# Peptides against a protein of PDB entry 8HF1, part 78

Target 1, 320 residues: chain A of PDB entry 8HF1
Amino acid sequence: NVMLYATKPTEVMVSFPHQEQVLTVTRLISAEIEKFYVSLDLMNIGVQPIRRSKSLQCLRDPSKKSFVKQLFNDFLYQMKEYGIYAASIAIISLIVEFDIKRRQAETLSVKLMHRTALTLCEKIRHLLVQKLQDMTYDDDDDNVNTEEVIMNFSTPKVQRFLMSLKVSFADKDPKDICCLVFVERRYTCKCIYGLLLNYIQSTPELRNVLTPQFMVGRNNISPDFESVLERKWQKSAIQQFRDGNANLMICSSVLEEGIDVQACNHVFILDPVKTFNMYVQSKGRARTTEAKFVLFTADKEREKTIQQIYQYRKAHNDIA

## One batch from the design tools (peptide; aimed at target 1 Q21 M151 P156 R160)

Design b2_p28_5_s1 (made by RFdiffusion4, then SolubleMPNN; from b2_p28_5, 14 letters changed)
Fold by OpenDDE base, seed 1:
Structure b2_p28_5_s1 (fold): chain B 320 residues (1-320), chain A 28 residues (1-28)
Amino acid sequence: as target 1 above (320 residues)
Amino acid sequence: MEEEKRLEEAEKELEKREKKREELLKKD
C-alpha cells in the first residue's frame, strides 16, 4: 500500500507487513551471541594501563567489553530489521572491526577477547552463508548473490525498498538520478551498500543505472585509524556524488549540519523517523515539487507513523 | 502510466515473494 501526500517534496509512505516469524538460523545466532555475552562477562581482561594520550580516549576495560557487545547488538538489530542476507554482509564489518581491535590490543587478554569475538563472527558468517546456499542447492551456481536469494532472505521492508528503487529508476538516465537513502546506524550504511551493489548487479534494469556510495557520520568517539580512512573515503564518496560518478548515497541520520550535498530527486528513509530534526534535514534534501520523499512503515505502526509525520509537517510549516 | 504499470508488477512480485517467504518460514 502506497500513500501519496501532496507536499513539496511529494511524500510517499510505503507499508510493509510486520515480521513475527523468525528463522531457526536467526534464533541459533542470537543464542550463540547470548552465550558469548555470558563468557565475555566472565573474562578477566585485567586492568589496562591508561595511556593518557590526549587524542585516545582510553576507554576503561568495561568499555572494551561494552564496545564488543555494542557491535553484536548492532548486528542483531540489522539481522532483525534487514534480514539474514543483510546480516551476511553486516558480519563482515564486525570481522574487520574485531581484527583491527585484535591487532591494536595492548594485552594478551584483550587480544584473546577480540579473537574469541572473531571466532564467533566466522561461525555466524558460515551459518548465514550455509542458509543462503540452501536456495542454490538445486542450481549448479553456488552464487548466493542472486536477485532471488537477496529478495527471499530480506525483510518485507528491504524487499519494498529494493522494489521501490527498481520502479523508480528502471531505464532512467543515470545523470538524471540523484538519490539519498537515510539509515539510523553507521554500520547499516555499509550493510545496505553491499546489499545494493549485489542487488544492482543481479538486476539487469538497474545495471549501469544506479551507482551507490555510502557516507558514515563523523563518529568523534573513535579517533582510530579507521576514522582517518573513513574521513578520506567520505570526502571521496561526496566528490563522486557531486561529479555524478555516483547517483545514490546511503547516509546515516548523523549527517552533521554542513555536508553540502546537492538537491536530490529522491530521498528514501529506510528506518523510522525518530526526531523532527531528522525529518527536516532529510526532507530538506528534496527541494523540488517533483522530488519524492519515501518513508517505510510497518502496517501495525502505520497510523502512529502517519500521525507523527503529520505533526512534523505541521511543525515544519509553522517555522518555514 | 509506465511507472504505474511497474508499480503494479512490483506489487504482484512482492505478493509472490511474501508467499515464498511464508513457505520458507514454515519449512524452517
Scores: peptide ipSAE 0.300, ipTM 0.847, DockQ to the pose 0.698
OpenDDE base, seeds 2, 3, 4, 5: peptide ipSAE 0.277, 0.254, 0.019, 0.293; ipTM 0.837, 0.827, 0.393, 0.845

Design b2_p28_5_s2 (made by RFdiffusion4, then SolubleMPNN; from b2_p28_5, 15 letters changed)
Fold by OpenDDE base, seed 5:
Structure b2_p28_5_s2 (fold): chain B 320 residues (1-320), chain A 28 residues (1-28)
Amino acid sequence: as target 1 above (320 residues)
Amino acid sequence: DEEKKRLEEAEKELEKVEEKRKKLLEKD
């Protein structure tokens, strides 16, 4: 019961400018996904046999089209919220998922649908990588994983998050660091993890200081869809973080479901705090004497965010 | 003092990144 601990971490609010301008590549990718949705809606994939698995399976669209659209919608969200560099990592996860689904397809029509989705993902990946390479002046340095590329192609929110990590952890003893990063969506965990690996590797002051790991909450909706590999990865990631072999954990808000993670000295909330429970559960992980609880807000939403956090703080103090 | 100095350096770095980003968006 995390609510019983009156942890008073230092709350920090980091503001970031609203991003009004959208890159041409982002518009092109969005338009290609919308064209694909029109094509996908026209695809006759037949009625899929409803395998009555005993679990309360959410009404899976018998077409499996809804899952394809969900993955692309999650990708579009990540591209918008985190930038095209993060999107270049996120698209790889879609490629892997659609290739698995293509191989597992029971019908030729479903196989073709996943193949078409995969082909679009490869096109998107190419467009993203090409745009990342446009900043590398030297034709010979194919390394799109530089601090400069990461920073320039990340959203103002992600830029400030990365700078907050650099300021907070540069040249520190890795043993003194226990950091949580909360994100809203499951797929964002892996995307931000990949971004952080590349950023830490490109940032000398963070090399051998930060060892990131990620965990996604248990898929309570479909434990059958958690691959044995994903479950092993989650257990290993948690254990590495407990043993101090990892000192930064990216996790989705689904940690509300009772994953016991150690007391941390830093908690970053990368996405908006939408619920009182998310506020209490995430803040309740910042338990050390000098613990920092860092929030990110757009400048346009700053006042609204301040009022919301004040209300959550008041409500938390009234329960504690 | 060191954290404050690092914060001031990071703010200057962010300003440069924002200026570069603005120039990139103007060319795009």
Scores: peptide ipSAE 0.350, ipTM 0.873, DockQ to the pose 0.737
OpenDDE base, seeds 1, 2, 3, 4: peptide ipSAE 0.344, 0.333, 0.326, 0.336; ipTM 0.871, 0.867, 0.864, 0.868

Design b2_p28_5_s3 (made by RFdiffusion4, then SolubleMPNN; from b2_p28_5, 14 letters changed)
Fold by OpenDDE base, seed 5:
Structure b2_p28_5_s3 (fold): chain B 320 residues (1-320), chain A 28 residues (1-28)
Amino acid sequence: as target 1 above (320 residues)
Amino acid sequence: MEEEERRRKAEEELEKVEKKREELLKKD
């Protein structure tokens, strides 16, 4: 019962400026995705064979077009919310997914649809990497993974998150760190994980201090085999975090699903706290002595965020 | 290094990053 434990972590709110200007590459990518949606809507993929698979997804979209659009919409969200560096990692996850779907395609038309989506992802990846290379003198992919490139091509929110990690954990004993990072979306977990791996590797003060891991909630939509692999990986990730082989865990609403994670000394909420349950469950993990609960807010939303957190805190104290 | 000194350094680093970002956005 997470609600019954009166955890008194120190609440910290980190403000960040709103990003008003959008990079030309971001506009170009958005326009290419919109053009692809028009083309996708015109694609006749025919009647799909009814798979006997209990996949609720085949029942919801016989055309499988909505799933393709969902992945690109999630990518567009990540590019906007986390920046083009995070987007360069996020696009790889789309490439992997569309390659799987292409191989699993039952019809030539569906195979071609996923191939067209894959080709767009490869183009997007190239555009993103090329823009990251504008700050590098050498064309080597390893040169885009510097602290400087990561920071410059991340949103103000992500910049302040990375700085908060550096301030909090630079040159500390890894054993003294138990950190949770909450994000709203499942796909963000893997994206921020990849970003953190590269950032930690490029930041000497963190390289031997932070060992990140991620976890995503149960995908009820994936084929049974993918869901088994995801579950095995999730169990392994949780076990590594319990054993101290990982000391930073990135998670989405997974803790709402009753996954038992140890008490932590740091909890970061990278995305807006949209629900009382998210507030209570995430804050309820900051249970150690001197535990910190860190929230991020846009300056334009600061007052609204303060009021919302105050209401959640009050409601939590009235129940506890 | 004290946490306050790390905060000061991080603020100085963030200011440099913000300045460089503004320069990048002007060139784009």
Scores: peptide ipSAE 0.410, ipTM 0.893, DockQ to the pose 0.683
OpenDDE base, seeds 1, 2, 3, 4: peptide ipSAE 0.409, 0.402, 0.384, 0.021; ipTM 0.891, 0.887, 0.881, 0.492

Design b2_p28_5_s4 (made by RFdiffusion4, then SolubleMPNN; from b2_p28_5, 15 letters changed)
Fold by OpenDDE base, seed 2:
Structure b2_p28_5_s4 (fold): chain B 320 residues (1-320), chain A 28 residues (1-28)
Amino acid sequence: as target 1 above (320 residues)
Amino acid sequence: MEEQKRLEEAEKELEEVEKRREELLKKD
């Protein structure tokens, strides 16, 4: 019995500068969303029938307004944490969601609410795309997906993440790569997936090396809202990653839900490690002999992050 | 050797990206 001493993955901490300066477009978008929230609070959408979902915990806002605000708050988070390029991708997911909700609206008032949200999303998309085009010589939408535009309009965190991928994987055999990228929020998975598709396509040394996929955690809150399409996508994404048709998987809290992901040689934690479970589960996937476990931290938060990781490492060693 | 060269190239690229970002922020 060779006790496979699980070789402890090499832990790497990548520091990034704090971005203090905020683009004017980001301020404009934030102000438009705030104005929309005031308008949304004044909207009379009538009494919605309280469908008693058997799951006691999610009080569906009977007004559906809280869900609209949640989507815009998640968008604002993505714009702040990942940059305006990532935000230009993230806004499309809101457009799709609000168009679905608009079409499914049982009342004219609810239909109008989702239409107003959709109109705001189209305005936001235009503002973002226009700002991305300010760096392109040609007015063609296709020119916004260059490595230069992606890098310039990404946050320092995302820039260091993309560079870490380039350094780690340039001109490697795709079969030798099994990479996980952990993010905190489910909506970030699709946003970072879209960003990575465009980055990989614009980066010759990665174009035939990395094949990304994404997995969203099961919405424990409302399995009834998980579209049949989302469930099919999740199953397909996992299978592609298992079969080696995808070699980079972007995931959120998926590991907490007992989704069996294979052992990986690279694990990136793009967002702050907020829980001991996330640390143990994500690090526990970096099990190959040369596995790397990469964390990102702002320079201002570096000491705090180091201390937090030390505490998690200690707690893990005390249980093991 | 190759990973070190790629790291040095990535550091230069990040410096260029930061310069371009600073120029963008001055024009904004």
Scores: peptide ipSAE 0.365, ipTM 0.877, DockQ to the pose 0.660
OpenDDE base, seeds 1, 3, 4, 5: peptide ipSAE 0.359, 0.332, 0.330, 0.361; ipTM 0.873, 0.864, 0.862, 0.876

Design b2_p28_6 (made by RFdiffusion4)
Pose (drawn by RFdiffusion4):
Structure b2_p28_6 (pose): chain A 320 residues (1-320), chain P 28 residues (1-28)
Amino acid sequence: as target 1 above (320 residues)
Amino acid sequence: EEIPEFEFPEEAEEEFEEALEKLEELRE
């Protein structure tokens, strides 16, 4: 009876070769951000509330410097984890966030700090587009070139995930498919969403089948990439997925709990599984029959992750 | 129970192996 309404989806793995080498432009950008941090640390903005540790044992920077560093560190993480083009999209989210803070800002000193941060972010945008541009010697067809650069300017993890996404839904009806993808970090959702938008508008077979939509939790990141203060589109993403308007969901541990959704055909956990409860809930989200469940882990982490999953399964058996 | 792997067509594996080789050359 439970299997009538409940389903045990087939759980499969997608391993990918994990490498440690990085590109030189990554070193250059790291040096640029380090120079910016060193300069900004001494910004000496108007006196701010003292921010100490949770236990007050060690001091902390003012909340605003902390916010700027956090955003830059998130951008660096997106670049380290998902390739150059992931950073190319993520830098636009940083530009939008710094422009919003400039608008919300309430002092000349803080405003100046945010404006200079915007300037550096745009310089980084131009740097990313520059390396992305210095590969068009391969060919001139920007669509297939977008597909090729995405396959080449991405970590094996990103290549493998997008490869599995293409193969799983090559030419199926958009109506027939209902899938979710889970990622860990907040701006990673918007970054990878924009990457999927580019890829959907980069391949002929996937062009009219997949509809990517992303949503995150609180401290709602901006939904656009336009910097126009107001937008005309009003319909929400969750309501779209419930209404079938969107079929590809990019969320981060937000939809895993509570949020009712129609039974989904596929679930892709892009970032490695960490918590037993979240594993159980994400698997349960694939509530349809013949549901397919996908995981991505590094080759080096294969034994550890498989052993952890066995621990989980045995724990499910033990509890039952 | 053992955990199976997802299967890929040969053409998609060849394209993936070529993308890895190009990535290694760019890193060098």

Design b2_p28_6_s1 (made by RFdiffusion4, then SolubleMPNN; from b2_p28_6, 11 letters changed)
Fold by OpenDDE base, seed 1:
Structure b2_p28_6_s1 (fold): chain B 320 residues (1-320), chain A 28 residues (1-28)
Amino acid sequence: as target 1 above (320 residues)
Amino acid sequence: EEIPEEEFPEEDLEKYKKALEKRKKLIE
């Protein structure tokens, strides 16, 4: 009965041109990662001691090589989907992760593997930063974090997302904003968060309007020190969002965990809606009278996306 | 109900189109 009186949010589509960013730097980075995979496969890291920690997931990658490849594959995804500016932030997350894994390494061979991965990440970071600096015409201002650099080195999807934020929130009272941004992947939350911090700081109309936070789902994978810090950070981020100290929250699939966030007036779905549950749960957070539910789609996928949303609407109405 | 398309100011769109064109010239 309470679901019947929920004012349905206004659904809005944002279309963006599908551009395969064929940057020389992107090709070079991809080639360096592929060369690294060949080298990684040749690395003898020995038999790892299976710590009988009750978490089944530590058992799945005895070589720890698959996890290294997963992080680089995720980085390649971030670079492709969000652009080289976002990639310059995403690579820092890999650097942090590989440095942690290097310090936690039980064997010299595993320590060396993570060190080699870290060295590649630093090389990638330098290549990305150098390419961002090539657009700064003024030799004196090494600031790659300008609106112009961010926009020029972002994918059309990210460009339209930033434009949509500016149109939606320019000169609004921060207290009247309760925004969720949904992304598919955990590392995208951190990447888009870092990008938004820099964009907001470089955009006068948003600087005192938007205060972003991010939240990542519980990694059931690693009960390690990261999971405790992440849980503390999640609780802090949620509390800041509840207290109004943050008014924009970037989330991955966290809604499945029953995290109680307040009713929002804006919900952005930056990545494709892959499941009916994601659609219902994310849309169900847009509960204010003037709530907007904004979907992003490539122009080529627009019709398919619209048809999928109509199917989800129908299915939702048949259950309600 | 049809899902409306979000409209952006033409000035903003043109600024970014020019930036993309400039970038294409730097890649060529």
Scores: peptide ipSAE 0.360, ipTM 0.844, DockQ to the pose 0.625
OpenDDE base, seeds 2, 3, 4, 5: peptide ipSAE 0.354, 0.353, 0.359, 0.358; ipTM 0.844, 0.852, 0.848, 0.847

Design b2_p28_6_s2 (made by RFdiffusion4, then SolubleMPNN; from b2_p28_6, 10 letters changed)
Fold by OpenDDE base, seed 5:
Structure b2_p28_6_s2 (fold): chain B 320 residues (1-320), chain A 28 residues (1-28)
Amino acid sequence: as target 1 above (320 residues)
Amino acid sequence: EEIKEEEFPEEVLEKYEKALEKYEELVK
């Protein structure tokens, strides 16, 4: 139980400017998704055959439309919170998911629904990649994965995060690094993982220094092949992190679910700390000597964030 | 202890301001 350990990491804040304006490409993509939702609501996919799979699958939307909307809503969130570059990585995950669902479709109507969703994802991918290429004079796909493109097409939060990583870990021994990165949403773990792979590969000072992995929450709802693959991936990723074959782990609230990872020297909280439990569980991983606990906040929310952390510190000291 | 702002080297801050400026140009 991480709550029982009084951890005294160095707590630091990284502030970033709040962006209220929305990019033109983001508005265009959002409008295309909204048009698709209108079309999706008009689709008659009939009553789905209740697969007599075990009792827990009954919680899936009988129309499967809510699941499609959930994936696009999670994509829109990632595009807003992390930027166009992160969105170009996130959309690939939707393409893969909708292609699987299209192939697994039991009815022609459901197959068509997932095909239409997939076609929209390919259009979105094209719009994102085209916008990334506008900064590169060369039409080569490899040029969109440069440090400059990643930085310029990332939100101020992600820009500050990447800089904090570079300053913290440039030219260090990979054995001396044990880093956790906490994000709010499970799908963000994979998105930030893909972004970090490209950033590390494009940044010489981090090449062969940082080896990222990601951990997604257990999808306890579906014993399907995806859940077995996800469980195998999680087990492998955690094992690589324990063995030192990976030294940076991106995770969501999964550590609250009792996943035990080693003591870390760096903990980054990329998204706002919303609960006392998240604060205690994440901070409780920064247990080495000279451990650093880094919080990211918009400038406008800085004072509110600081006051919230002081309340959590007080509450933790009253329990410990 | 008081939560302090993370200190970045000046060269890193200059690179950030350039990247921020480019991002702000894209938002227009």
Scores: peptide ipSAE 0.479, ipTM 0.933, DockQ to the pose 0.792
OpenDDE base, seeds 1, 2, 3, 4: peptide ipSAE 0.474, 0.460, 0.417, 0.473; ipTM 0.932, 0.928, 0.915, 0.931

Design b2_p28_6_s3 (made by RFdiffusion4, then SolubleMPNN; from b2_p28_6, 12 letters changed)
Fold by OpenDDE base, seed 4:
Structure b2_p28_6_s3 (fold): chain B 320 residues (1-320), chain A 28 residues (1-28)
Amino acid sequence: as target 1 above (320 residues)
Amino acid sequence: EEIKEEEFPKEVLEKFEKAEKKRQELLE
């Protein structure tokens, strides 16, 4: 048994300035969502029949209001962590989800609730797109999907991430690239995927070089039709990545669930490494020769992040 | 083994500065 000396990946830190984005548009959006929550709490949608899902644990909020609030709270998080450009992509996912839930509504009151949420999402989308357009100098080019607009309306973290991709992969052979991008939240996978599609399309040096894909963890909770489509999509995405039809995979806790992805030459951790398991599993995918494991940290959290990584390294070496 | 800091090319740093300047102009 030749213990393949797993070449230890080069660990790289990318520091970014911590900036609170206090855009007027973000304040307006937050206020509109808060106003909507007040209205949502006043909505009488009736008691939905508790479908006894056999798994005791997730008391499905019989009101479905908690799910609506969760989606908007997740959107607000993405807007804060990734910027208003990413938010303009994230809001589309909410629009799609609320439209599905509106169509699947068993009662008029639930249908109206999802319709009201959808109307708010459309208003938010308009506010975001308008703000993105205000920076396009060319009155004739309604294209908010330029490298410049994406960069200007992204957080410092996302700016560094995009530039790290550009520097790492500009004009490279697509076959030589096997990249994983880890994010904390499920919905961030799709948001960053949409952002990357637009960024790659606007960046000539990355066109035909990077082909992104994403995967989301299995929602064990809903046996519904949505879970079947998601499972099919996950399998397809993983297969495309294995076959080299995609060379950049965005994922969340999916690897913790035992999804086997190939050995990669680049692993980006876009969000803070919160657990030892996440560290070991994500780093454990950077197994090729000269593999890089790239971490992003705010300047103010740099020392804390470094100390945490050293603790994880020590803990890993003590178990190995 | 020490974690390496990524150093960006000057051109990339200038892009960050431009993006930040524009962001600040949008906060005013």
Scores: peptide ipSAE 0.426, ipTM 0.910, DockQ to the pose 0.737
OpenDDE base, seeds 1, 2, 3, 5: peptide ipSAE 0.369, 0.354, 0.322, 0.413; ipTM 0.896, 0.886, 0.874, 0.909; seed 2 fails the geometry check

Design b2_p28_6_s4 (made by RFdiffusion4, then SolubleMPNN; from b2_p28_6, 9 letters changed)
Fold by OpenDDE base, seed 5:
Structure b2_p28_6_s4 (fold): chain B 320 residues (1-320), chain A 28 residues (1-28)
Amino acid sequence: as target 1 above (320 residues)
Amino acid sequence: EEIPEEEFPEEVLEKFEKALKKREELLK
């Protein structure tokens, strides 16, 4: 139980400016998704055969439409919170998922629905990649994966996060690094992982220093809904992190009490700490003597964030 | 104990401001 560990890591805040302005391409993409939702609502996909697999599949909204909307809503969230570069990675995950669903479709109507969703994702990908390429002044280098492109097309939160990583880990021994990065949403783990791979590859000071991995928290609903591949990936990712083959782990949930990871020297909270449990469990992973616990906040939310952390500190001291 | 703001080297802050400014130009 991580709650029982009185860890005193150095708590540090990183503030980032709130940017209200939205790119024209982001508005275009949002409008295309909204138009798609109108068309999706008009699609007659029929009564989906309730696959009476005895397991909790009945808790998934029987409307395959709601799942499609959820994936696009999660994409829109990632595009807003992390920027266009992160969105260009996130859209690939939707393309893969909709192509699988298209191939697995039991009816022509469901196959067409997933095909239409896939076509929209491909259009969105082209709009994103085109906007990333418009900044590459060098006609010859189709490489949108430069440090400059990543930084310019990332939100201020992600920019500050990347620079905090660079300052914290530049030219360090990989063995001396044990870093956790906490994000709110499961799909953000893979998106930020892909962004970090490209950023690290484009940053000489980090290229042989940071080896990222990601872990999606167990679906609280049932381990039966996790694909054998997802479970195998999670076990492999955790093992690589334990063995020191990965030294940075991106997580969406505090590693449930059963995932013993080694004592970490850095814990980054990229998204707001919404619960006392998240605070205690994430902070409880920063167990080394020089452990750093880094909180990211918008400037406008700084005071509220500080007050919330003081309440969590008080509550933790009353239990410990 | 107060939560301090993370201190960045001046060179890193300049790179931040440059990237932020470039992003603001792209948002126009």
Scores: peptide ipSAE 0.465, ipTM 0.929, DockQ to the pose 0.810
OpenDDE base, seeds 1, 2, 3, 4: peptide ipSAE 0.451, 0.426, 0.414, 0.380; ipTM 0.925, 0.917, 0.915, 0.801

Design b2_p28_7 (made by RFdiffusion4)
Pose (drawn by RFdiffusion4):
Structure b2_p28_7 (pose): chain A 320 residues (1-320), chain P 28 residues (1-28)
Amino acid sequence: as target 1 above (320 residues)
Amino acid sequence: VEPLEEVELSEEEEFEKALEKLEKLLEE
């Protein structure tokens, strides 16, 4: 009876070769951000509330410097984890966030700090587009070139995930498919969403089948990439997925709990599984019959992750 | 407890070619 309305989806793995080498432009950008941090640390903005540790044992920077550093560190993480083009999208989210803070800003000193941060972010955007541009010698067809650069300017993890996404839904009806993708970090959702938008408008077979939509939790990141203060589109993403308007969801541990959704065909956990409860809930989200469940882990982490999953399964058996 | 299985991908050779191009970029 439970299997009537419940389903045990087939759980499969997608291993990918994990490498440690990084590109030189990554070193250059790291040096640029370090120079910016060193300069900004002494920004000496108007006196701010003292921010100490949770236990007050050690001091902390003012909340605004912490926010700027946090955003830059998130951008660096997106670049380290998902390739150059992931940073190329993520830098636009940083530009939008710094523009919004410039609008919200209430002092000349803080405003100047945010404006200069915007300037550096745009310089970084130009740097990313520069390396992305210095590969068009391969060919001139920007569509297949976009596909090729995405396959080449991405970590094996990103290549593998997008490969599995292409192969799983090559030419199926968009109506027939209902899938979710889970990622860990907040701005990674928007970054990877933009990457999928580019890839969907980069391949002929997937062009009219997949509809990517992303949503995150609180401290709602901006939904656009336009910097126009107001937008005309009003319909929400969750309501779209419930209404079938969107079929590819990019969320981060938000939809895993509580949020009712129609039974989904596929679930892709892009970032490695960490918590037993979240694993159970994410697997349960693939509530349809013949549901497929996908995981991505590094080759080096294969034994550890498999052993952890066995611990989980055995824990499920033990509890039952 | 049943073992875990991997997904087979038909365009696996394209992925290996993409890795070789990535290694060449890392060498540079």

